# Peptides against a protein of PDB entry 7RZF: the designs that were tried, part 35

Target 1, 358 residues: chain A of PDB entry 7RZF
Amino acid sequence: PFQEEHLKQLYKIVPIKDIRNLYVTFPIPDLQKYYKSNPGHYLGHLIGHEGPGSLLSELKSKGWVNTLVGGQKEGARGFMFFIINVDLTEEGLLHVEDIILHMFQYIQKLRAEGPQEWVFQECKDLNAVAFRFKDKERPRGYTSKIAGILHYYPLEEVLTAEYLLEEFRPDLIEMVLDKLRPENVRVAIVSKSFEGKTDRTEEWYGTQYKQEAIPDEVIKKWQNADLNGKFKLPTKNEFIPTNFEILPLEKEATPYPALIKDTAMSKLWFKQDDKFFLPKACLNFEFFSPFAYVDPLHCNMAYLYLELLKDSLNEYAYAAELAGLSYDLQNTIYGMYLSVKGYNDKQPILLKKIIEKM
Target 2, 358 residues: chain A of PDB entry 7RZF as posed
Amino acid sequence: PFQEEHLKQLYKIVPIKDIRNLYVTFPIPDLQKYYKSNPGHYLGHLIGHEGPGSLLSELKSKGWVNTLVGGQKEGARGFMFFIINVDLTEEGLLHVEDIILHMFQYIQKLRAEGPQEWVFQELKDLNAVAFRFKDKERPRGYTSKIAGILHYYPLEEVLTAEYLLEEFRPDLIEMVLDKLRPENVRVAIVSKSFEGKTDRTEEWYGTQYKQEAIPDEVIKKWQNADLNGKFKLPTKNEFIPTNFEILPLEKEATPYPALIKDTAMSKLWFKQDDKFFLPKANLNFEFFSPFAYVDPLHSNMAYLYLELLKDSLNEYAYAAELAGLSYDLQNTIYGMYLSVKGYNDKQPILLKKIIEKM

## One batch from the design tools (peptide; made by RFdiffusion4, then SolubleMPNN)

Design b1_p10_4_s4 (from b1_p10_4, 3 letters changed)
Fold by OpenDDE base, seed 4:
Structure b1_p10_4_s4 (fold): chain B 358 residues (1-358), chain A 10 residues (1-10)
Amino acid sequence: as target 1 above (358 residues)
Amino acid sequence: MPMDFMKYRE
């Protein structure tokens, strides 16, 4: 386990590639035995959330961060890490202390709200869906993977252990949250801007880095992280499928799309899935407007419209993606193309949201 | 996203 001298450290690392990353790492106990409750996944889900009121949303709004990943990672034997990793903008590189402050503000929000069973249930449901409809893997790779995870899980659970949550353990969630404190932090900043400013070289890969103690004043600032009113728990994910019924093939099912509606204003083509037998659908909409591509002005207006529409839909995109739904919006020479794909159960909800924003 | 987010994309 890390000793005190290993905590509250800042590493400035020179990458080979032109990347800017921040790693905020916390040593945590080995949570392997708690795989049925997986408190690290719960926290990773929230900290890594991308919806309104999320950590990422706020950091993006400030132009400091592009992407955020949060979760547990295996460490050495007997302990793990919880890591928050962000892709930094050039501006974000100048505001690392503030970014980390926001991280602790969000963590403080999680402490204040306490563990939420409904969030756990969503994680459980999402993982169950992922397990149930997991794609077929190549046998060789699959076998090797299974052989590897047999070291961690009972034989009878080896197929399900990575997916199926069984126990809500608020105590374990709180235990992990208690480890996510400034006094336990290890910070690594990866940027080419540190080139020529390092004094150490990593033995194995020759990575250049500088190690510094984080000033006590900075630690105290993070310890005193207040509640930021911009941070909120996510709303319930309305896109999580609950109905997985596969309708029987119609007797008159055609191998190609059939025209089932033909009006002056619309044509509807339908093809039932006769191959995959998944509770999924693809909804494709082609909108025609004589004005969409009539001249450069209209073309640009149509483009701008779609960009604004996409922006307005960002609040749903992440939740939809988590639930196995996706949408695509594109300009066409005739107007606009919309595609909604994924589990069919909640597609109408997503479609409604899209239409309401149009 | 969570670190195991890729599991949801299968």
Scores: peptide ipSAE 0.033, ipTM 0.653, DockQ to the pose 0.167
Fold by OpenDDE base, seed 2:
Structure b1_p10_4_s4 (fold): chain B 358 residues (1-358), chain A 10 residues (1-10)
Amino acid sequence: as target 1 above (358 residues)
Amino acid sequence: MPMDFMKYRE
């Protein structure tokens, strides 16, 4: 276990690759025994959320961060880590203290709102879907993985333990949140900008780094993190599938797409899945416009239109992705192409959102 | 995204 001397430390690390990363790490108790509630996953889901009002959304808006990952990581026996990792922009590298302040503001928001059972339920549902429709893995890798996790889970639960949530434990969520405090923080900044400014070398890989204590004034600043009104809990994910019914194969089903609608304004082809029998669908739309490619100006306008459309849909993209839905928009010489893929149950909702933004 | 999210995509 980390002693007090190991906390409130800053590491400046020189990478081999030209990368800029920030790791904000908190030592936490071993949560393995709580796998049925998985409070670390709950917190990782919220802290790592990418929707409106999220930590990432705010940090992106400031131009400081490109990506964010949050969650628990295995440590040694008897302890774990909770890590918030971000990809820094060049500007973000100059604002690390402020980035971490925003992290603590978001954490404070989570404390203020308290554990939400509906969020847990979404996590439970998402994990259940992931388990139920998990792809086949390579046998060698799968066997090795199972062998490894047999040390942690009962034999009867070894296949489900990493996926199936069973218990909402707000007390454990609060317990983990209580560990996510400035006095318990370890910070690592990875950047080539520290080249020539380091005084230590890591034993195993020869990584150059500098270690320094975080000033008490900075710790106090983070401890006094207020509620930032820009941070909000995510809205309910409307794209989570609930209906997984596989429709029977029609007697007249063809091995190729059949034209099922033919009008002056539209043609519709349909092919029923006769191979995979998954509750998934692929919707493909080709829109035709005589103006799309008539001249360079119109071509550029069509391009710009799609870029703006994509940007306007970003608020839904993350929630859809979490729920196993995806979309693609492309310019064509005839107009535009739209594809919606994934679980069929909530595809109409996503499609409606796309059309409303068009 | 959550850190363990990728485990569910694989």
Scores: peptide ipSAE 0.032, ipTM 0.654, DockQ to the pose 0.183
Fold by OpenDDE base, seed 1:
Structure b1_p10_4_s4 (fold): chain B 358 residues (1-358), chain A 10 residues (1-10)
Amino acid sequence: as target 1 above (358 residues)
Amino acid sequence: MPMDFMKYRE
């Protein structure tokens, strides 16, 4: 366990690769025994969320951060870490203190709102879907993994323990949130810009770094993080599948797509799945326009249109991805191509949203 | 993304 002298420290690290990263780390208790409620996953889901009102959304809007990952990580025996990791832009590297302030503002928002059972339920449902429709793994790797986790879980639960949530424990969520405080923070900034500005070398890998205490005034600023009105809890994920019914294979099912509709304005091909038997579908649309590729100007306009369309759909993209849905939009020489893939249950909802933005 | 999400993409 880290003592007080190990907290409120800033590490400036020189990477081998040209990367810019910020790691904000909090020592937390070992949460392994709480796998049925998994409070770390709950917090990681919210802190790492990418939808409107999220921490990432705000940091991206300022041009400081590209990506954000939040969650628990195993430490040494008897303790864990909660880590918020961001990919920094060049501008973001200059605003690390403000980025961390925003992190604490978001955490303060989570404290103010309190644990939400509906969020837990969504996590539970998502994990249940992931477990139920888990892809086949290579037997050797899978066996080795299972053997390893047998040290942590009962034999009867070893297959489900990493996926199935069973208990909503708001007390444990609050307990972990109470550890996410400025007085308990360790900050690491990774950038080549620190080359020649370091005074220490890591013994094992030769990594050059500088360690310094975070000034008390900075800690106080973070401690006084107010509620930022831009931060909001995510909305309910409408894309989470609930119907997994697989329709029986039709007697006259063709091995190839059959033309089931033929009109002057549209053709529709259909093929029932006869191989995978999953509650998934692939919807592919080719839109034809004589103007899409008539000249360079129209081609560029069509390109710009799709980029704007994609941008307008960003609010749904993350939620859809979490729920196992994806879409793809591409320009073609004939017009545009749209693909929607994943669990079939909520595909119509995603498709409707795409069409409404078009 | 949540850090645990990587477990679901593999």
Scores: peptide ipSAE 0.032, ipTM 0.663, DockQ to the pose 0.194; fails the geometry check
Fold by OpenDDE base, seed 3:
Structure b1_p10_4_s4 (fold): chain B 358 residues (1-358), chain A 10 residues (1-10)
Amino acid sequence: as target 1 above (358 residues)
Amino acid sequence: MPMDFMKYRE
């Protein structure tokens, strides 16, 4: 366990690769025994959220961060870490203190709102879907994994323990959230810009680094993080599937797509799944326009149109992805291509959103 | 993204 001397430390690390990363780490209690409620997952879901009003959305809007990952990580026996990791832009590297301030502002927002049962329910539902439709793993890897987790879970629960949430424990969420404080922080910045500015070498890998105490004034700034009105809890994820019914195979099902609609303006092909029997579908749309590729101007306009369309759909992209839905938009020489894939239940909702933005 | 979710993507 880290003692006080190990807290409020800043590590400047020189990577081998040209990467810029920020790791904000908090020591937390061992949460393994609370796997049925998994408060760390709850917090990771929110802190790592990518929708409107999220931490990432705000940091991206400032041009400081490209990606964000948040969640619990195993430590040594008896303790864990909660880590917020971001990929920094060049500009973001200059604003690390401000980035961390925003992290604490978001955490403060979570404190102010308190634990939300509906968020827990979404996590529960998402994990249940993930468990139910889990892909087959390589037997060797799977066996090794199961053997490892048998140390942590009862035999009867070993298959479900990592997925199935059973208990909403707001007290545990608050407990973990209470550990996410500036006085409990360890910061690591990874950048080549620190080359030649380090004074220590890591014993095992020869990584060059510098360790510094975070100034008290900076800690105080983070402690006094106010509520940033730009941060909001995510909206309910409308894309989470609830119907998993698999329709029976039609007697006249063809092994190839059959033309089921033929009009002057559209052709529709359909193939029923006869192999996987999953509640999933692939919707593919090809839009034809004689103007799409008629000249360089039109081509560029079509490209710009799709980029703008994608941008307008960003608000749904993350939520859809979490729910096992995806879409793809591409320019073609004939026009545009749209694909919607994933669980069929909520595909119409996503499709409608796309069409409404078109 | 949540970190634990990323673990399952790898």
Scores: peptide ipSAE 0.030, ipTM 0.665, DockQ to the pose 0.221

Design b1_p10_5_s1 (from b1_p10_5, 4 letters changed)
Fold by OpenDDE base, seed 2:
Parts: structure tokens; C-alpha cells; sequence
Structure b1_p10_5_s1 (fold): chain B 358 residues (1-358), chain A 10 residues (1-10)
């Protein structure tokens, strides 16, 4: 385990690739025994959230960060890490201290709101869906994975333990949140801008780095992180499927799409699934407009319209993706194409939101 | 996103 001398450290690392990354790492207790509640997954879900009022949303609005990942990682035997990792912009590389301040403001928001059972329930439901409808893995990889996890889980639970949440443990969520403090931080900044500014070389890969103590003034700034009113808990994910009923094959089910509606304004083709028997559908819409490609101006207007529409849908995209829904919007020479895919139960909700923004 | 973060080699 890291001792106090290993905390409050900043590492400036030179990558081989042109990448800009920030890793904010906290030593945490071994959470393996708490797999049934998985408090690190709960916190990773919230800290790594991409919706309105999320940490990522605010850092993106400032132009500092492109992507964010939060979660637990295995350490050595008897300890873990919680890591917040961001992809930095060039501007974000200049604002690392302020990015980390925003991380602590978000963590402070999580402390102020306390553990939310509804968020745990969403994590439970999402993981149960992911388990139930898990794709077939390559046998060799799967067997090797299962053999590895047999060291951590009872034999009877080895298939379910990584997925099925059983227990809401607010005490364990608070315990992990109590470890996410500035006094426990290890920061790594990865950028080519540190080339020629390093004084150490890593033994195994020859990675050049510099190690510095984080100034006490900076630690104190992060310790005094206030509540930023821009940070909010996510709203309930309305896209989480609850109905998984597989409808029986219709007596007249065709092996090809059948025309089930023909009108002056719309044609509808339908094919029932006769192969996979999954609670999933693919909805594909082609919208025709004689103006979409009539001239270069209209073509550019139709393009701009779809880019604006996609941008206006970003608020739902992440929640839909988490729930196993996806959409796609494309310009065509005839107009627009919309595809909605995933679990059929909540597709009408996503489709409605898309059409309301159109 | 919930991804297991890749630790830097340090």
C-alpha cells in the first residue's frame, strides 16, 4: 500500500504517442469482498456520467476535456484504486489544477446529496440486462477469464458476481467517498509537452517522467472545494428496459419484410425476428424531401440541420446508450435517414424525443 | 463511461 510519502504526488509523463491525459488516482481499500453492493461501480457511474450537470459536461463546456472515465481498478493484493481519467485538450493541459478542483467539487456534491438508492437500482437493472442478454464470447477467452475470477468469487456465483448487484450499501459508498480526498491524491499528467523536462526514467518501458510533490496550497485549494451549482445528479434513466417479452411468431410471418402500410405519405415494411428471439428491434425511417439536395445551398442547410439536431439530442444519447439503445441520423440525397436500435421496450420513448427535436 | 481505467505504467 502507498504510505503518506507516496500521496500528494504529481507525475509528468512523456508518452510515445501524441496524447494528453490526466489520471487522478486515489488509493482505496480492497472492495472485492463487497462485490454484491459494488460501491466503486456506483461512484464510477456518477463520476463518469456524461449527461447534463455531470463532471464531463462542465469540463467539456470549458473546452478542457474531451472524454472522462471514472471507476475502481485492481491494485496489488489487499488494495485498489479509484481513478478519474480524462482526455485533455491543449487548453485543458494548462488548466489541470482547475480540472481537479472541479472533480473535487463534483465529489463534494456526491457527499452533500448522499447515497441514492434509485441510482443503485438503475445500476442493478442495467447490469442485470447486460448479464441476461450477454453476447457469446470466444470460448478460449471466456474460459480463461472464468478461471481467473474463480480466485475472487464462490463457484456458484462466478458467472453472476461481476454483474448482479444484490445489496444497497450506503455505508460503503460513503466509505469510498471518504477516500476520494485531496490528501490521498496521486496525479499523473501525460503529454509530449514534458519532453526534455523530465529527470527520471521508468525501468521497464523507459518512460521518461518527472515526480513532484503537489504544493500544500494546491492541496488546500482542493480541500476547500465548494459546491458548484452547475453539478447535478443525473435524472432517472427512462430508457432502461423493463419488458423483455418475446412475442410469438405470427402465423403469416414472412422471411422478408412485408408491406403492412401503403399510403400517399408513408410506406411501412415489417419483418418479425425469426432467428435471434431477442427483445430488440431495428427501426429505420427514410424521410423524403424534394428540397434536401436540389442545390448546394439546400444540401448545406440539410447537413447543418442534422448536425444541430444531433447536438440537440446529446442530452439523451448517453442515457440511451447505457440502456442499450442507439440512434443514427444521416443525410441522404433524398432527405434524411433515422435509425433507432436496441431493446424494443423503450424505443418509442427515444423515437418520440428525436421527433420532438425535429 | 464506466471503463476500468488503464493505469499509466507508474
Amino acid sequence: as target 1 above (358 residues)
Amino acid sequence: MLKKPTLPPL
Scores: peptide ipSAE 0.025, ipTM 0.609, DockQ to the pose 0.549
Fold by OpenDDE base, seed 1:
Structure b1_p10_5_s1 (fold): chain B 358 residues (1-358), chain A 10 residues (1-10)
Amino acid sequence: as target 1 above (358 residues)
Amino acid sequence: MLKKPTLPPL
């Protein structure tokens, strides 16, 4: 376990690759015994959220961060870490203290709202879907994975323990949140901009780094992180599938798509799944416009239209992805192409939102 | 996104 001397440290690290990363690390208790409630997954879901009012949304709006990942990581025996990792822009590299301030403001928002049972239920439902419809893994890799996790889980639960949530434990969520404090922080900044500014070399890999104590003034600034009114809990994920019914194969089911509607303005082709037997569908729409590719101006306008449409759909993209839905929008020489894929139950909701923004 | 963060080599 890290002693007090190992806390409130800043590491400036020179990478081999041209990358800019920030790692904000908190020592936490071993959560392995709490796998049925998985409080670290709950916090990772919220801190790593990408929707409106999320930490990532605010940091992106400032041009400081491209991507954010939050979650627990295994440490030494009986010790874990909670890590917030961000991919930094060049501008974000200049604003690391303010990025970390925003992290503590978001964590303070989570403390103020308290543990939410509905968020736990969404995590439970998402993980249950992921387990139920998990793809077949290669036997050798899967067996080796299972053999490794048999040290942590009962034999009867070893297949389900990484997925099935059983218990809402607000006390354990609060216990982990109480470890996510400025006095417990370890910060690592990874950038080539530290080349020639380091004083240490790591023994095993020759990684150049500098270690500094974080100034008490900076720690106090983070301890006094106010509630930022831009941070909000996510809304309920409307895309989580609840119906998994597979319709019986029709007796007249063809091996090819059948034309089921033909009109002056639309053709509709349908193919029932006769191979996978999954509660999934692929909806593909080709839109024709005589103006889409008539000249370079119209071509560029059609391109800009789809980029604006994609941007206007960003609020739904993350929630849909979490629920195993995806969409794709492409320009064609004849017009545009839309694809909606994933669990069939909530595809009409996503499709409706796309069409309402068009 | 919920990904297990890769610690840099420290």
Scores: peptide ipSAE 0.025, ipTM 0.616, DockQ to the pose 0.626
Fold by OpenDDE base, seed 3:
Structure b1_p10_5_s1 (fold): chain B 358 residues (1-358), chain A 10 residues (1-10)
Amino acid sequence: as target 1 above (358 residues)
Amino acid sequence: MLKKPTLPPL
């Protein structure tokens, strides 16, 4: 376990690759025994959220961060870490103190709102879907994984323990959230900009680094993190499937897509799944326009239109992805292509939102 | 997405 002397430390690390990363690490208690409530997953879901009012959305709006990952990581026996990792822009590398301030402002927002049972329920439902429709793994990898996790879970629960949430434990969420404080922080910045500015070399890999104490004034700024009014809890994820009914195979089901509608303005092909029997569909739309590729101006306008459309759909993209829905939009020489894939139950909702933005 | 954070060698 980290002693107090190992807290409030800044590591400046020289990477081999040209990468810019920030790691904000908190030592937390061992949560393994709390797998039925998984408070670290709850916090990781919120801190790592990508929707409107999220930590990532604000840090992206500043031009400081490209990606964010939040969650628990296994330590050694008897302790874990909570880690917030971001991919830094060149500008974000100059604003690391401010980025971490925004992290503590978001954490303070989570304290102010308190644990939300509906967020836990969404995590439970998402994990139940992921378990129920889990793909087949390679037997050798799967058996080795199961053998490893038998050290942590009862034999009867070993298949479900990583997925199925059973208990809403607001007390455990608060307990973990109380460890996410500036006094418990370890910061690592990974950048080539530290080349020639390091004083230590790591023994095993020869990684050049510098260790510095974080100034008490900086710790105090983070401790006094206020409520940033830009941070909001996510809205309810409307894309979480609730209907998993598989329609019976039609007697006349063809092995190929059948033309089920032919009109002057549209053709519709349908193929029922006769192989996988999953509550999933693939909707594919090809839109034809004689103007899409007529000249370089129209080509660039059609490209710009789709980039703007994708940008306008970003608010739904993450929530859809979490729920096992995806969309894709592409320019074609004939017009545009749209695909919507995943659980069929909420595809009409996502499709409607796409069409309303078009 | 909750990707397992690959800690750099610290």
Scores: peptide ipSAE 0.021, ipTM 0.576, DockQ to the pose 0.580
Fold by OpenDDE base, seed 4:
Structure b1_p10_5_s1 (fold): chain B 358 residues (1-358), chain A 10 residues (1-10)
Amino acid sequence: as target 1 above (358 residues)
Amino acid sequence: MLKKPTLPPL
């Protein structure tokens, strides 16, 4: 376990690859015994959220961060880490202190709002869906995985333990959140910009690094992180499927899409799933416009339109992805193509939002 | 996104 002397440390690391990463690491208690409540998953869901008012949304709006990952990581026996990892822009590399301030502002927002049972319920529902409709793994890999996780879970629960949440434990959420403090931080910055500025070499991989104490003034700045009014809890994920009914196969189900509607303005083909029997659908729309590719101007306008449309849909993309929905928008020589894929229950909601932005 | 953070070699 890290002692106090190992906390409030900054590591400047030289990567082999040209990458810019920030790792903000907090030592936390071993949460393995709390897998039924998984408070680290709850916090990772919120801290790692990508929707409006999220930490990533704000850091991305500043041009400092491309991607964000939050979550628990296994340590050695008897301790874990909570890690916030971001992919830094060149500009973000100059603003690491302010990025970490925003992390603590978001964490302070989570303290102010307290544990939310509805967020836990969404995590529970998402994980239950992921478990229920888990893809078939290769038997050898799956067996090896299961054999490994038998060290952590009862035999009766070994299949479910990584997925099924059972208990809302606000006390454990608060306990973990209380460890996410500036006094308990370890920071690692990974960048080639530290080449020739390091004084240590890691023994195992020869990684060049420098270790520095984080100044007490910087720790104090992060301790005094206020409530940033830009940060909000996510809204409820409207895309989480709740209906998993599989309709009976039609007696005349064809191996190919059947034309079920033919009109002057629309053709519709339908094929029922006769193979997978999943509560999933694939909706494909081809929109025809004689103007889409008539000249270079119209072609570029059609391209720009789709890029703007995609940007306008980013607010839904993450919530849809979490719920096992995806969309795709492409220019075609005839117009545009839209695909909506995933659990069929909430596809109409996503489709409606796409069409409302079009 | 919830992914297990790949620590750098630390």
Scores: peptide ipSAE 0.026, ipTM 0.602, DockQ to the pose 0.612

